# Ledger of designs, part 102: peptides against a protein of PDB entry 3MAZ

Target 1, 99 residues: chain A of PDB entry 3MAZ
Amino acid sequence: VLNPMPACFYTVSRKEATEMLQKNPSLGNMILRPGSDSRNYSITIRQEIDIPRIKHYKVMSVGQNYTIELEKPVTLPNLFSVIDYFVKETRGNLRPFIC
Target 2, 99 residues: chain A of PDB entry 3MAZ as posed
Amino acid sequence: VLNPMPACFYTVSRKEATEMLQKNPSLGNMILRPGSDSRNYSITIRQEIDIPRIKHYKVMSVGQNYTIELEKPVTLPNLFSVIDYFVKETRGNLRPFIA

## One batch from the design tools (peptide; made by RFdiffusion4, then SolubleMPNN)

Design b2_p28_6_s1
Fold by OpenDDE base, seed 2:
Structure b2_p28_6_s1 (fold): chain B 99 residues (1-99), chain A 28 residues (1-28)
Amino acid sequence: as target 1 above (99 residues)
Amino acid sequence: MPELVPISEEELEKRREELKKEEELKAK
């Protein structure tokens, strides 16, 4: 049995995630979704610093941890930590999309 | 405001290949 997923996790495609974020920006700007592979995930964000910017990140399952495929990768113990990382590193600019 | 830069497609492919080679080595 899998542990509960982060609140911003949705079983949606890249396209659907993008549309969700664009349609309801007030609900948050970050979505965690299934990746192209079995145990991997992806994160789609719609960050608005100067202008709206859509970006997609790969979150690879490595052993019991997860690695965010950034230019400089970051490995964390669970998906909750992954979401937390995005929030912290952007000083709150990114917030989980809560529908 | 700090930005999180996603891995480029080129680098992603490189890492995939490296992982593939590593897995193949372990399989032997």
Scores: peptide ipSAE 0.279, ipTM 0.705, DockQ to the pose 0.801
Fold by OpenDDE base, seed 3:
Structure b2_p28_6_s1 (fold): chain B 99 residues (1-99), chain A 28 residues (1-28)
Amino acid sequence: as target 1 above (99 residues)
Amino acid sequence: MPELVPISEEELEKRREELKKEEELKAK
């Protein structure tokens, strides 16, 4: 049985995630999606500090934890913590896309 | 506000190679 997933998780491709964020920016600017490999994920964001910028992040399953593949990687216990990290670290600039 | 810089493909490959070597050593 599957555990609950963050509200911003959608079974969409990289292209579809980008289109979702571009079409409805008022609903949020961060999407969690399945990765190419089983048990791995990706995050697509659309930051708009000055101009819109699309970025993609890899979230790798490591044992029972997850590592955000940054230049300085961060390991967290679950996907909810991963989303929380993106929100808090950007001081609320990133918000989960809720459709 | 801080920006989060994703890993480069080059660095990602390096990390994968290092992990592979470590796992091979552990298997002996």
Scores: peptide ipSAE 0.280, ipTM 0.704, DockQ to the pose 0.723
Fold by OpenDDE base, seed 1:
Structure b2_p28_6_s1 (fold): chain B 99 residues (1-99), chain A 28 residues (1-28)
Amino acid sequence: as target 1 above (99 residues)
Amino acid sequence: MPELVPISEEELEKRREELKKEEELKAK
């Protein structure tokens, strides 16, 4: 049984996530999705700072925490914190995709 | 605005291999 997941979590592929974000940018620009391995996740974003940019991030399960595989990695206690980190670090530019 | 730069697949793999080796040493 899975604990509650962030609202922007969808059981979609990388390709599907990209399409979702491109089709409905008004609904948000960040999706959390299953990783290739169980217990791991990926995040797809469509950021629009200067031009639309699609990026993918790995969120790896480490013990009871999660590490966002950034150039400078960040470890957080849960997936909700992971989403919050993306929102705050981008000063609100990234918003969870809600449909 | 801060930029969130993802780690490359190559760098990620390298890091994972290093961690694996460290854990192997600890397990011995």
Scores: peptide ipSAE 0.289, ipTM 0.712, DockQ to the pose 0.676
Fold by OpenDDE base, seed 4:
Structure b2_p28_6_s1 (fold): chain B 99 residues (1-99), chain A 28 residues (1-28)
Amino acid sequence: as target 1 above (99 residues)
Amino acid sequence: MPELVPISEEELEKRREELKKEEELKAK
């Protein structure tokens, strides 16, 4: 059994996540979803900086931590910290999608 | 505004391969 997950976690595919964000942008623009491999995750965002931009990020489980696969990778202790990182680094531009 | 640049698929594969090789060396 998994520990509590961030509120923006949904068991959806890449396609479904994209559709969710496009249909209800007022509910947030960031979704955490299962990755293709066990214990790995992906993040889909619909950032609106001038124009809507869909991007996907890989969040890899590394030991007891998680690494966001960025050009400059970032390792954090839990998924809540991962979500927090996305919010803080974008100065609030990204917000967890709460359905 | 600040944006987060995701790793390219090519670079991701490269990092994975490098990590794999590193682990193989450690296991020797």
Scores: peptide ipSAE 0.289, ipTM 0.710, DockQ to the pose 0.746

Design b2_p28_6_s2
Fold by OpenDDE base, seed 1:
Structure b2_p28_6_s2 (fold): chain B 99 residues (1-99), chain A 28 residues (1-28)
Amino acid sequence: as target 1 above (99 residues)
Amino acid sequence: MPELVPISKEKLEERLKKLEEELKKKLE
């Protein structure tokens, strides 16, 4: 099966994404969602290192690539790489939400 | 453990402003 979008992509709002992660933490803690009326995206996470923490990241489409708007921005070739980056940089703490 | 810090809204706006200014110069 060929997926054009990462498995953790859902057409949900910021609020809905937060609720999904809070209700079913065992399914993962990272969701990719569409930006508001744009071709950009956002990522919502519910990291639980010390205490549960909800964070939102902006993923901007730049040319044929995507830039994660971090304090120190990172540009990657596709959305799959973006998800992979979040997983690897957090040493597996972040996992794509799969339901 | 590494922490991924999202850019602040204010700083993001500044980045966008800078980008728009650069684009404006190229379009003139």
Scores: peptide ipSAE 0.289, ipTM 0.718, DockQ to the pose 0.678
Fold by OpenDDE base, seed 2:
Parts: sequence; C-alpha cells; structure tokens
Structure b2_p28_6_s2 (fold): chain B 99 residues (1-99), chain A 28 residues (1-28)
Amino acid sequence: as target 1 above (99 residues)
Amino acid sequence: MPELVPISKEKLEERLKKLEEELKKKLE
C-alpha cells in the first residue's frame, strides 16, 4: 500500500498545474503531479524573485527512492523529502500549494 | 536566492534512454 501523498499533490496536467499556481499565488507556488509515466512524477513551480517564472521538474522513481532531474540530480527516500528539498534549497521561497 | 536548475531536455532524454536500456537488459 502507498503512503499518503504530500499535501501539494494533485492529479492534474502540466497545464492545469500552471493555471492553478497562476490563479492563486497566495496558496503556494509548488505542485506535485503525476508524470507522463506510471510511477514517475513532476513538479511545477511558479517562483517570483524578480518576475514570475514557471518551471517544471521531472521526479523519477528509482527503486525505493526518487530522483529530482536537476542539472545535478538529487536522490531522496520519499516524495515528502522531495518537497522538503525544494523548500529548503530555496530558503522558503518555494512553498507547497495548499488548496 | 538559490535556484534549482532543471535538467535540459536533451540531457534528460539521454538519462532516460540509459535507464530504459538498463531496464531492457533486466527484462531479457
């Protein structure tokens, strides 16, 4: 059985995720969603440092871990850690979208 | 503010290809 998913997980498409973040920026700026593959995921963010920037990340399920497909990949034990990584690395600039 | 740079499409496809090849071999 699968463990509960992070609060910012939504069964939405890339386009829908982008729209959600754009429509309600006060609710957060990071969404975890199903990837194009069965066991993979994607993360869509709308970071606003100078101007709004939409970015998409691929999160690959590798064994019992997950790898964030960054220029320099990062492997973590679970999806909660993946979300935490995005929050920590951006020093809180990214926050999970809570609808 | 630290920025997380996503992998380029080209590099991503290369990594995925490698993973698929590894899986293919395991299925043989």
Scores: peptide ipSAE 0.289, ipTM 0.715, DockQ to the pose 0.811
Fold by OpenDDE base, seed 4:
Structure b2_p28_6_s2 (fold): chain B 99 residues (1-99), chain A 28 residues (1-28)
Amino acid sequence: as target 1 above (99 residues)
Amino acid sequence: MPELVPISKEKLEERLKKLEEELKKKLE
């Protein structure tokens, strides 16, 4: 049995996640979703700094931790910390999508 | 605003391949 997941976790595809974020920007701009046939995950964001920008990130399960596959990778102890990292690093620009 | 740059697909595959090879060596 899996532990509780972050509120912005949805069992959706890349396409569906993109559509969700585009349809309701006021609900947040970050979604955590399942990886393909694995224990890994992906994060889709729709950041609006100057213009809407959609990006996808790979979150790889490594042992009991998770690594965000950035140019400079970051490893964290759980998915909640992963979401927190995205929020903090962007100074609140990214917010979990709460439907 | 600070942004998070995702790794390119090519570099990601390279990174993962390297990790797998290192793991393989440790299991030999």
Scores: peptide ipSAE 0.287, ipTM 0.714, DockQ to the pose 0.772
Fold by OpenDDE base, seed 3:
Structure b2_p28_6_s2 (fold): chain B 99 residues (1-99), chain A 28 residues (1-28)
Amino acid sequence: as target 1 above (99 residues)
Amino acid sequence: MPELVPISKEKLEERLKKLEEELKKKLE
């Protein structure tokens, strides 16, 4: 049985995620999506501090935890914590895309 | 406002290589 997923999780490709964020920026600027053929995930963001900027992050499943593949990696206990980290670290600049 | 920098593909490959070597040692 699969545990509940964050509200910003969508079974979409990198391309589709980018299009979603560009089309409706008022709904949020961050989505979680599945990896190609693994238990890993990816985060796609459309940050707009100065100009719109698309970035992609790898979220690797490690045991029962998840590691955000940053220059300085961060390991968290679940995907909800991963989303929370992105929100808190950017002081609310990143918000989960809710459709 | 802090910026989150994703790991480069090159550095990711390095981490993966190191991890694989560690697993190899554990299986010996």
Scores: peptide ipSAE 0.287, ipTM 0.715, DockQ to the pose 0.741

Design b2_p28_6_s3
Fold by OpenDDE base, seed 1:
Structure b2_p28_6_s3 (fold): chain B 99 residues (1-99), chain A 28 residues (1-28)
Amino acid sequence: as target 1 above (99 residues)
Amino acid sequence: MPELVPISEEKLKEREEELKKKLEELLE
């Protein structure tokens, strides 16, 4: 079945996303969420390399594409590609949160 | 393992303003 949004998308706030990741780390460590009053999105992660670290990223809608606001920004064609980028660039360390 | 570093708050504001301007131009 095709879905318009990635499986790790939830209509939650920054605070709620953080709590979800902290409470159930076995379900994944990356959440996509809506931006504040905009067509943009945000990604919250709980990466655990040395110690657990919560980070937030802005995903800006630009035309028909999306730009991840990294120190070195990356533009991708859709949100599925955005999620895939986070997974691949971290060699699988980041995984979409599926509950 | 490569790290994905988010943009700083101050630089983010600048980029968002630039993007806003570009989007406004496209939507007009």
Scores: peptide ipSAE 0.296, ipTM 0.721, DockQ to the pose 0.745
Fold by OpenDDE base, seed 2:
Structure b2_p28_6_s3 (fold): chain B 99 residues (1-99), chain A 28 residues (1-28)
Amino acid sequence: as target 1 above (99 residues)
Amino acid sequence: MPELVPISEEKLKEREEELKKKLEELLE
């Protein structure tokens, strides 16, 4: 049985995710979405440090874990941890998009 | 403010291919 997905998970495309974040920045700036293939995912963010910047990350399912494809990859036990990582590493700058 | 740098598309392709091979071999 698959556990519930993180609150910021939406079955949307890269383009749709980008539009969602741009249209409602007050609802959050991070979306988890299905990847290009079956068991993988992608994360789209709209971070605004100096100016709005859209970035996309690949989250690969590896065994029972997930690896965020960063320049220096990070492996975590579940998708909730993945979201938490993005929040913590950015000191709260990134927040899950809650529609 | 710490930034999370995505892997470049070129390197991503290589990592994904390698990962795919590992997973396929594991499933054999």
Scores: peptide ipSAE 0.293, ipTM 0.719, DockQ to the pose 0.773
Fold by OpenDDE base, seed 5:
Structure b2_p28_6_s3 (fold): chain B 99 residues (1-99), chain A 28 residues (1-28)
Amino acid sequence: as target 1 above (99 residues)
Amino acid sequence: MPELVPISEEKLKEREEELKKKLEELLE
């Protein structure tokens, strides 16, 4: 039996993710989505600090862990930890999109 | 508030290639 995925995971494209976040910002501002033809993933966020800004991150599967491709990369044990990292590091500014 | 800066696409290519090589090594 496969482990569950984070609640903000959706099988959508970069464009679709952007549209989802723009249409319902009250539901959250972070989406986890599948990478292109790989075991990797991508995260799309819509952060509104000054003005709404869309950013995309790559989450690479490395062995049994996952590395967030940041300027200074961070490796975590699972996708749940990845989502948690985004939430905690931004002090709650980023929240998983739940619909 | 801290913001997470994604890696530049330029450097990303290098890292992805490096990771690919590491993964291939692990599969041997």
Scores: peptide ipSAE 0.294, ipTM 0.720, DockQ to the pose 0.755
Fold by OpenDDE base, seed 3:
Structure b2_p28_6_s3 (fold): chain B 99 residues (1-99), chain A 28 residues (1-28)
Amino acid sequence: as target 1 above (99 residues)
Amino acid sequence: MPELVPISEEKLKEREEELKKKLEELLE
């Protein structure tokens, strides 16, 4: 049985996620999606500070935790915490895409 | 506001292999 997933999780590809964010930017700018590996994930963002910029992040499953593959990696206990980290660290600039 | 910089592809490969090794040890 699967545990609940964050509201911004969608079973979409990198390409599809990019298209979703570009089409409806008012609904949010961050999507969580499945990675190539079974228990890994990816996050796609469309940040618009000056101009729209698409970025992708890898979220690796390590034991019961998750590590965001940043230049300086961050390990968190669950995917909800991962989403929260992106929101808080960007001071609300990143918001989960809610469709 | 701060910017979150993703890991480079070259460093990512090294880190992934390290994690793979750790997970294999957990299964033994």
Scores: peptide ipSAE 0.289, ipTM 0.716, DockQ to the pose 0.793

Design b2_p28_6_s4
Fold by OpenDDE base, seed 4:
Structure b2_p28_6_s4 (fold): chain B 99 residues (1-99), chain A 28 residues (1-28)
Amino acid sequence: as target 1 above (99 residues)
Amino acid sequence: MPELVPISEEELEERLKKLEEELEELEE
């Protein structure tokens, strides 16, 4: 049995994710996508505070948890928590991309 | 491009502060 994926998960490449966020910023600014490895993922964001900025983050599968690779790594129990972290950490600046 | 680009809440707050300062200057 496989759990459902977050709503902002798309089977897209880094480039495609960037294009999606740039094309429809009103739909959200955060995408979860497959990583280069089967059990890893990446987060692509497009923040528009002063100027539009595209950034990417690695989400590594570690055991049954996931670690967001940051200067100070954050480990969470599931991908939903990963998305929630990005939303809360940015005080709502980041929102899942829903098309 | 690197797969990882660091982010922090402090960065967001500093950028917000900068924008607020710029607005103040424009309002003069």
Scores: peptide ipSAE 0.031, ipTM 0.441, DockQ to the pose 0.101
Fold by OpenDDE base, seed 3:
Structure b2_p28_6_s4 (fold): chain B 99 residues (1-99), chain A 28 residues (1-28)
Amino acid sequence: as target 1 above (99 residues)
Amino acid sequence: MPELVPISEEELEERLKKLEEELEELEE
């Protein structure tokens, strides 16, 4: 049985996530989505600092923790912490997409 | 505001290779 998931988690593809963020940017700009065939996840964002930019991040399951696959990787205890990291590190520029 | 740069596919493959080698040693 799965534990509760972050509010911005949706069972959508990379393409669908991009479309969601483009269609309703006022609802947020960050989506958590499942990997293709594993316990891993992906984060899709649509940052708009100067122009809209779509980026994708891998979130890998490592034991009971999760690692955000950045140039300098960050390991966190749960997916809620992963979302929190994206929000805090960008000083609120990234916000979870709430539909 | 800091920019979050995702890992390159090349670096990801290197990390995976390293982990697979470590796992093999633990299973012996």
Scores: peptide ipSAE 0.203, ipTM 0.667, DockQ to the pose 0.772
Fold by OpenDDE base, seed 2:
Structure b2_p28_6_s4 (fold): chain B 99 residues (1-99), chain A 28 residues (1-28)
Amino acid sequence: as target 1 above (99 residues)
Amino acid sequence: MPELVPISEEELEERLKKLEEELEELEE
């Protein structure tokens, strides 16, 4: 049995995630979604620093951990930590999309 | 503010290939 998923997890496609973030930016700007593989995930963000920018990240399940496929990868113990990393690294600029 | 740069498509393919190879070896 899988543990509860982060609040910003939605079973949506890349396209749907992008649309969700664009339509309701006030609800947050980060979505966790199923990846192309069974145990992998993806994160879609709509970060607005100068202008809105949509980006997608691959989150690979590695053993009992998860690796965010960044230029310089980061491995974390669970998906909650993955979300936390995005929030902290961006100093709060990224916030989980809560519908 | 730190920027989170996604892995390039090319590098991603290489990393995935490596992981798949390691998984195959583990399953043997």
Scores: peptide ipSAE 0.214, ipTM 0.675, DockQ to the pose 0.786
Fold by OpenDDE base, seed 5:
Structure b2_p28_6_s4 (fold): chain B 99 residues (1-99), chain A 28 residues (1-28)
Amino acid sequence: as target 1 above (99 residues)
Amino acid sequence: MPELVPISEEELEERLKKLEEELEELEE
């Protein structure tokens, strides 16, 4: 089985991603989705540490790499690495949404 | 700009404890 995109990638809108995460939190809390441009993406997360909180992050295509728009931007070689970064930096708190 | 805040196991346990206390008080 070939996976050209991360398993948590879905061609959904910001609103749809939010609804997906809210409806089935047991399936994961992180979705990768298309951005405003064809080569850009967005990450939608739903963290429920104290209360449910929805956050969105921009993942910009820069050359052959991807930059996560954070206060201190992080550049990674591919989208799989982007997902891995979110998982590892949160020590597993964020998990890809798999349905 | 958005900020990704790493969460330690200790912090998660602390927050979980507080939530459990709130639930207990609500159920009493």
Scores: peptide ipSAE 0.036, ipTM 0.403, DockQ to the pose 0.057

Design b2_p28_7_s1 (from b2_p28_7, 8 letters changed)
Fold by OpenDDE base, seed 1:
Structure b2_p28_7_s1 (fold): chain B 99 residues (1-99), chain A 28 residues (1-28)
Amino acid sequence: as target 1 above (99 residues)
Amino acid sequence: LPVPLLEQAPFVKPEEGEHQTDTPGPEE
């Protein structure tokens, strides 16, 4: 357990995260998980607008901040802000997966 | 917003294969 981690953080693989979101879509559609590197993370989302679609985003540790790897990268001070960004940017469409 | 998140390409598109992450967890 890492103290200041968002509730939607789970120590799972890409495959496991996908399966979690598919099994229980009512619990949320966004998971934060460990990345390939120790200080990096990934976000897996499952959006069901027309059909279910899975997407993955890199969250790179840069200094004391985190950068979301997007066409236009976004840098934020902590992982809570990262989750907040995904929620706000999608106007609430994305919700953290709470088991 | 110039490019909404929904319109931005994911870092790794869904595809068959592996992705380097922690793998521990129960399997069914």
Scores: peptide ipSAE 0.061, ipTM 0.651, DockQ to the pose 0.036
Fold by OpenDDE base, seed 5:
Structure b2_p28_7_s1 (fold): chain B 99 residues (1-99), chain A 28 residues (1-28)
Amino acid sequence: as target 1 above (99 residues)
Amino acid sequence: LPVPLLEQAPFVKPEEGEHQTDTPGPEE
């Protein structure tokens, strides 16, 4: 029995995620996707503050937790908490991509 | 307005953030 994944999780490449966010910005601006390793993930975002900017963040599985690779790393208990962190930290500027 | 914390955070370089099913790039 496997736990469900966040709604913004898609089995897509970096390029595909970028295209999804560019094509339908009204559906959200944040995607969770598989990383280069089996138990690691990446977050792709598209923010338009001044100009559109695409960024990718590494989410590493460490034991039973997940660490977001930032200048000051943040460790959380599950992927749902990871998504929540991105939403709360940006005060809702980032929203999960739902299609 | 100040840049949000996540805006100034480092991003993953192309070679470090590929999809797990992507074909390996050229070796150096």
Scores: peptide ipSAE 0.039, ipTM 0.617, DockQ to the pose 0.038
Fold by OpenDDE base, seed 4:
Structure b2_p28_7_s1 (fold): chain B 99 residues (1-99), chain A 28 residues (1-28)
Amino acid sequence: as target 1 above (99 residues)
Amino acid sequence: LPVPLLEQAPFVKPEEGEHQTDTPGPEE
């Protein structure tokens, strides 16, 4: 059984994700992608406030949950919650990339 | 107050996300 993935999930590399966000910023500024391990993921964002800024966040699978690798780690129950976290904590500044 | 940026939100300096993917991405 395959569980559904967030709409902004793409099987792309760090480089490809960066290019996607740069090419079509109107489609969103946040991508979820596979990590180096099949059970881990990464979040790539592109914010354009004063200048374009790209950041990458590590999302580690821990048991049945996911931990965002921040200085103060945040653990969430699923990938949808991970995306929601990024959206709500930025008050909508981050939007999932939908192509 | 400006819309919170990741630098100003609970998003304190994270570890850089992993580069590679298990499944190859789209070819150029």
Scores: peptide ipSAE 0.039, ipTM 0.660, DockQ to the pose 0.044; fails the geometry check
Fold by OpenDDE base, seed 3:
Structure b2_p28_7_s1 (fold): chain B 99 residues (1-99), chain A 28 residues (1-28)
Amino acid sequence: as target 1 above (99 residues)
Amino acid sequence: LPVPLLEQAPFVKPEEGEHQTDTPGPEE
């Protein structure tokens, strides 16, 4: 059993995460999920600015930190900080999916 | 909105084996 995780973490596949976000947009638009490796994760988001858009980001474990794979990588101390980063950088446009 | 941030990562198409589990799991 894993240690405490962010509330928007779900043990779901990419497909399942997409379906969750599409089905209940009012509950949030960001999900953290397992990646291809046991220590890595992925974030799936669904933004509806002009049209609904689904995107996936890789969150890689690097030492004691986590790096969001962006053109300009961002390294943070824990998964809670990763979620916070997505929320704050988008000025609240992204919200963790809570069901 | 920080559009540039959201566009900084390339779109990765779905690929088999990209997840720890391929079977349906619990919501949380």
Scores: peptide ipSAE 0.036, ipTM 0.672, DockQ to the pose 0.035

Design b2_p28_7_s2 (from b2_p28_7, 11 letters changed)
Fold by OpenDDE base, seed 4:
Structure b2_p28_7_s2 (fold): chain B 99 residues (1-99), chain A 28 residues (1-28)
Amino acid sequence: as target 1 above (99 residues)
Amino acid sequence: LPIPLLESAPSVKPKEGEHQTDTPGPEE
């Protein structure tokens, strides 16, 4: 019953992820999706602090961990931790998109 | 207090594909 992937993970393209977030902002504003490389992932977010802004973050698979490509990279043990990081770092502003 | 924003690291545009990786935004 337990999913091996975060609830906000969808096998969608960058374009599809953007459209999903724009069409249903009430369902969340963060999506985890496959990267260009099958071993990597990407995070697409849509924040509306001042104006709607779409941003994409690279999540690189490094060994058994994952590194979020930020100004100061953050390495975490699994994708669930990656999602948690985005939520906590933004004090809850980012919420996983739950369809 | 302003809400913390995450900034991606500088990088080149990802290769074309169905599941493209991120495209870093401008640093602020």
Scores: peptide ipSAE 0.075, ipTM 0.653, DockQ to the pose 0.042
Fold by OpenDDE base, seed 2:
Structure b2_p28_7_s2 (fold): chain B 99 residues (1-99), chain A 28 residues (1-28)
Amino acid sequence: as target 1 above (99 residues)
Amino acid sequence: LPIPLLESAPSVKPKEGEHQTDTPGPEE
């Protein structure tokens, strides 16, 4: 039995994630993807507030938790919470990319 | 109200090859 991953998790590179978000913005604007280390992840977002802006965030595995590398780092218990954090903190502007 | 933005850490762009993998994670 494998642990579930958020629906917006895809085994894609930074480049591919960017292309996915650009190609189908109606499906969402946030992707979770593998990091360079097997236990770390990255989040790629595409926000179109004034102009389209691509940003990437490191999500570092720390013990049993995950830390989002922000100006003010945030530690959460699982990747689902990480996604939820991005959604809530942006008041729904960020939405998980559901392909 | 303006849409809140999340400010990433200063080092957003990793070194070449970092965060580019498409291999499955340990939970997948």
Scores: peptide ipSAE 0.109, ipTM 0.681, DockQ to the pose 0.036
Fold by OpenDDE base, seed 5:
Structure b2_p28_7_s2 (fold): chain B 99 residues (1-99), chain A 28 residues (1-28)
Amino acid sequence: as target 1 above (99 residues)
Amino acid sequence: LPIPLLESAPSVKPKEGEHQTDTPGPEE
């Protein structure tokens, strides 16, 4: 049995997540979703720094922690911390998609 | 100040699939 998931978690595909973010950008720009592997996840974001850009990040389950696949990987204790990291590191530019 | 960007590790996009794991784009 799993603990509650972050509010921006949706059981959607990469394609669906992209469409969600494009359709309602005012609701947020970051979605957490299942990966192709049962215990892994993915983060889809849509940032409009210069032009709209969709990016995807792998969040790998490693033991009891999660590692965000970045140039310099970051390991965190839970998915809530993963979401928090994305928010903090972008100084609030990334916000969880809440619908 | 410029908005910080998250630099993901480069990878090749996988085939289309339901709930597929992300494959990061090229490094910026």
Scores: peptide ipSAE 0.090, ipTM 0.677, DockQ to the pose 0.052; fails the geometry check
Fold by OpenDDE base, seed 1:
Structure b2_p28_7_s2 (fold): chain B 99 residues (1-99), chain A 28 residues (1-28)
Amino acid sequence: as target 1 above (99 residues)
Amino acid sequence: LPIPLLESAPSVKPKEGEHQTDTPGPEE
């Protein structure tokens, strides 16, 4: 099976993504969704460390790579690597939302 | 060990839109 997009990718709005994560937290806490442009995306997370917190990150297409708009930007070769980065950097606290 | 947090670059939240690209802003 070939998957061109990560399993946590959904064609949903910021609001819809937020509602999905709030409604079914047991399915994961990270969603990748379309941006304003076809080649740009956004990441929505719902992290529960002390209290539930929802944050959004911009993922910009740069050439054939993707840059996560962080305080210290990170550029990766594909969207799978972007998801992996969020999982790895949070030591597994963030998990892709699988509906 | 404390769980690492990823911080986005400071920016104004974009106007409401169905599939707009997110920008840094206050958490919800």
Scores: peptide ipSAE 0.115, ipTM 0.682, DockQ to the pose 0.064; fails the geometry check

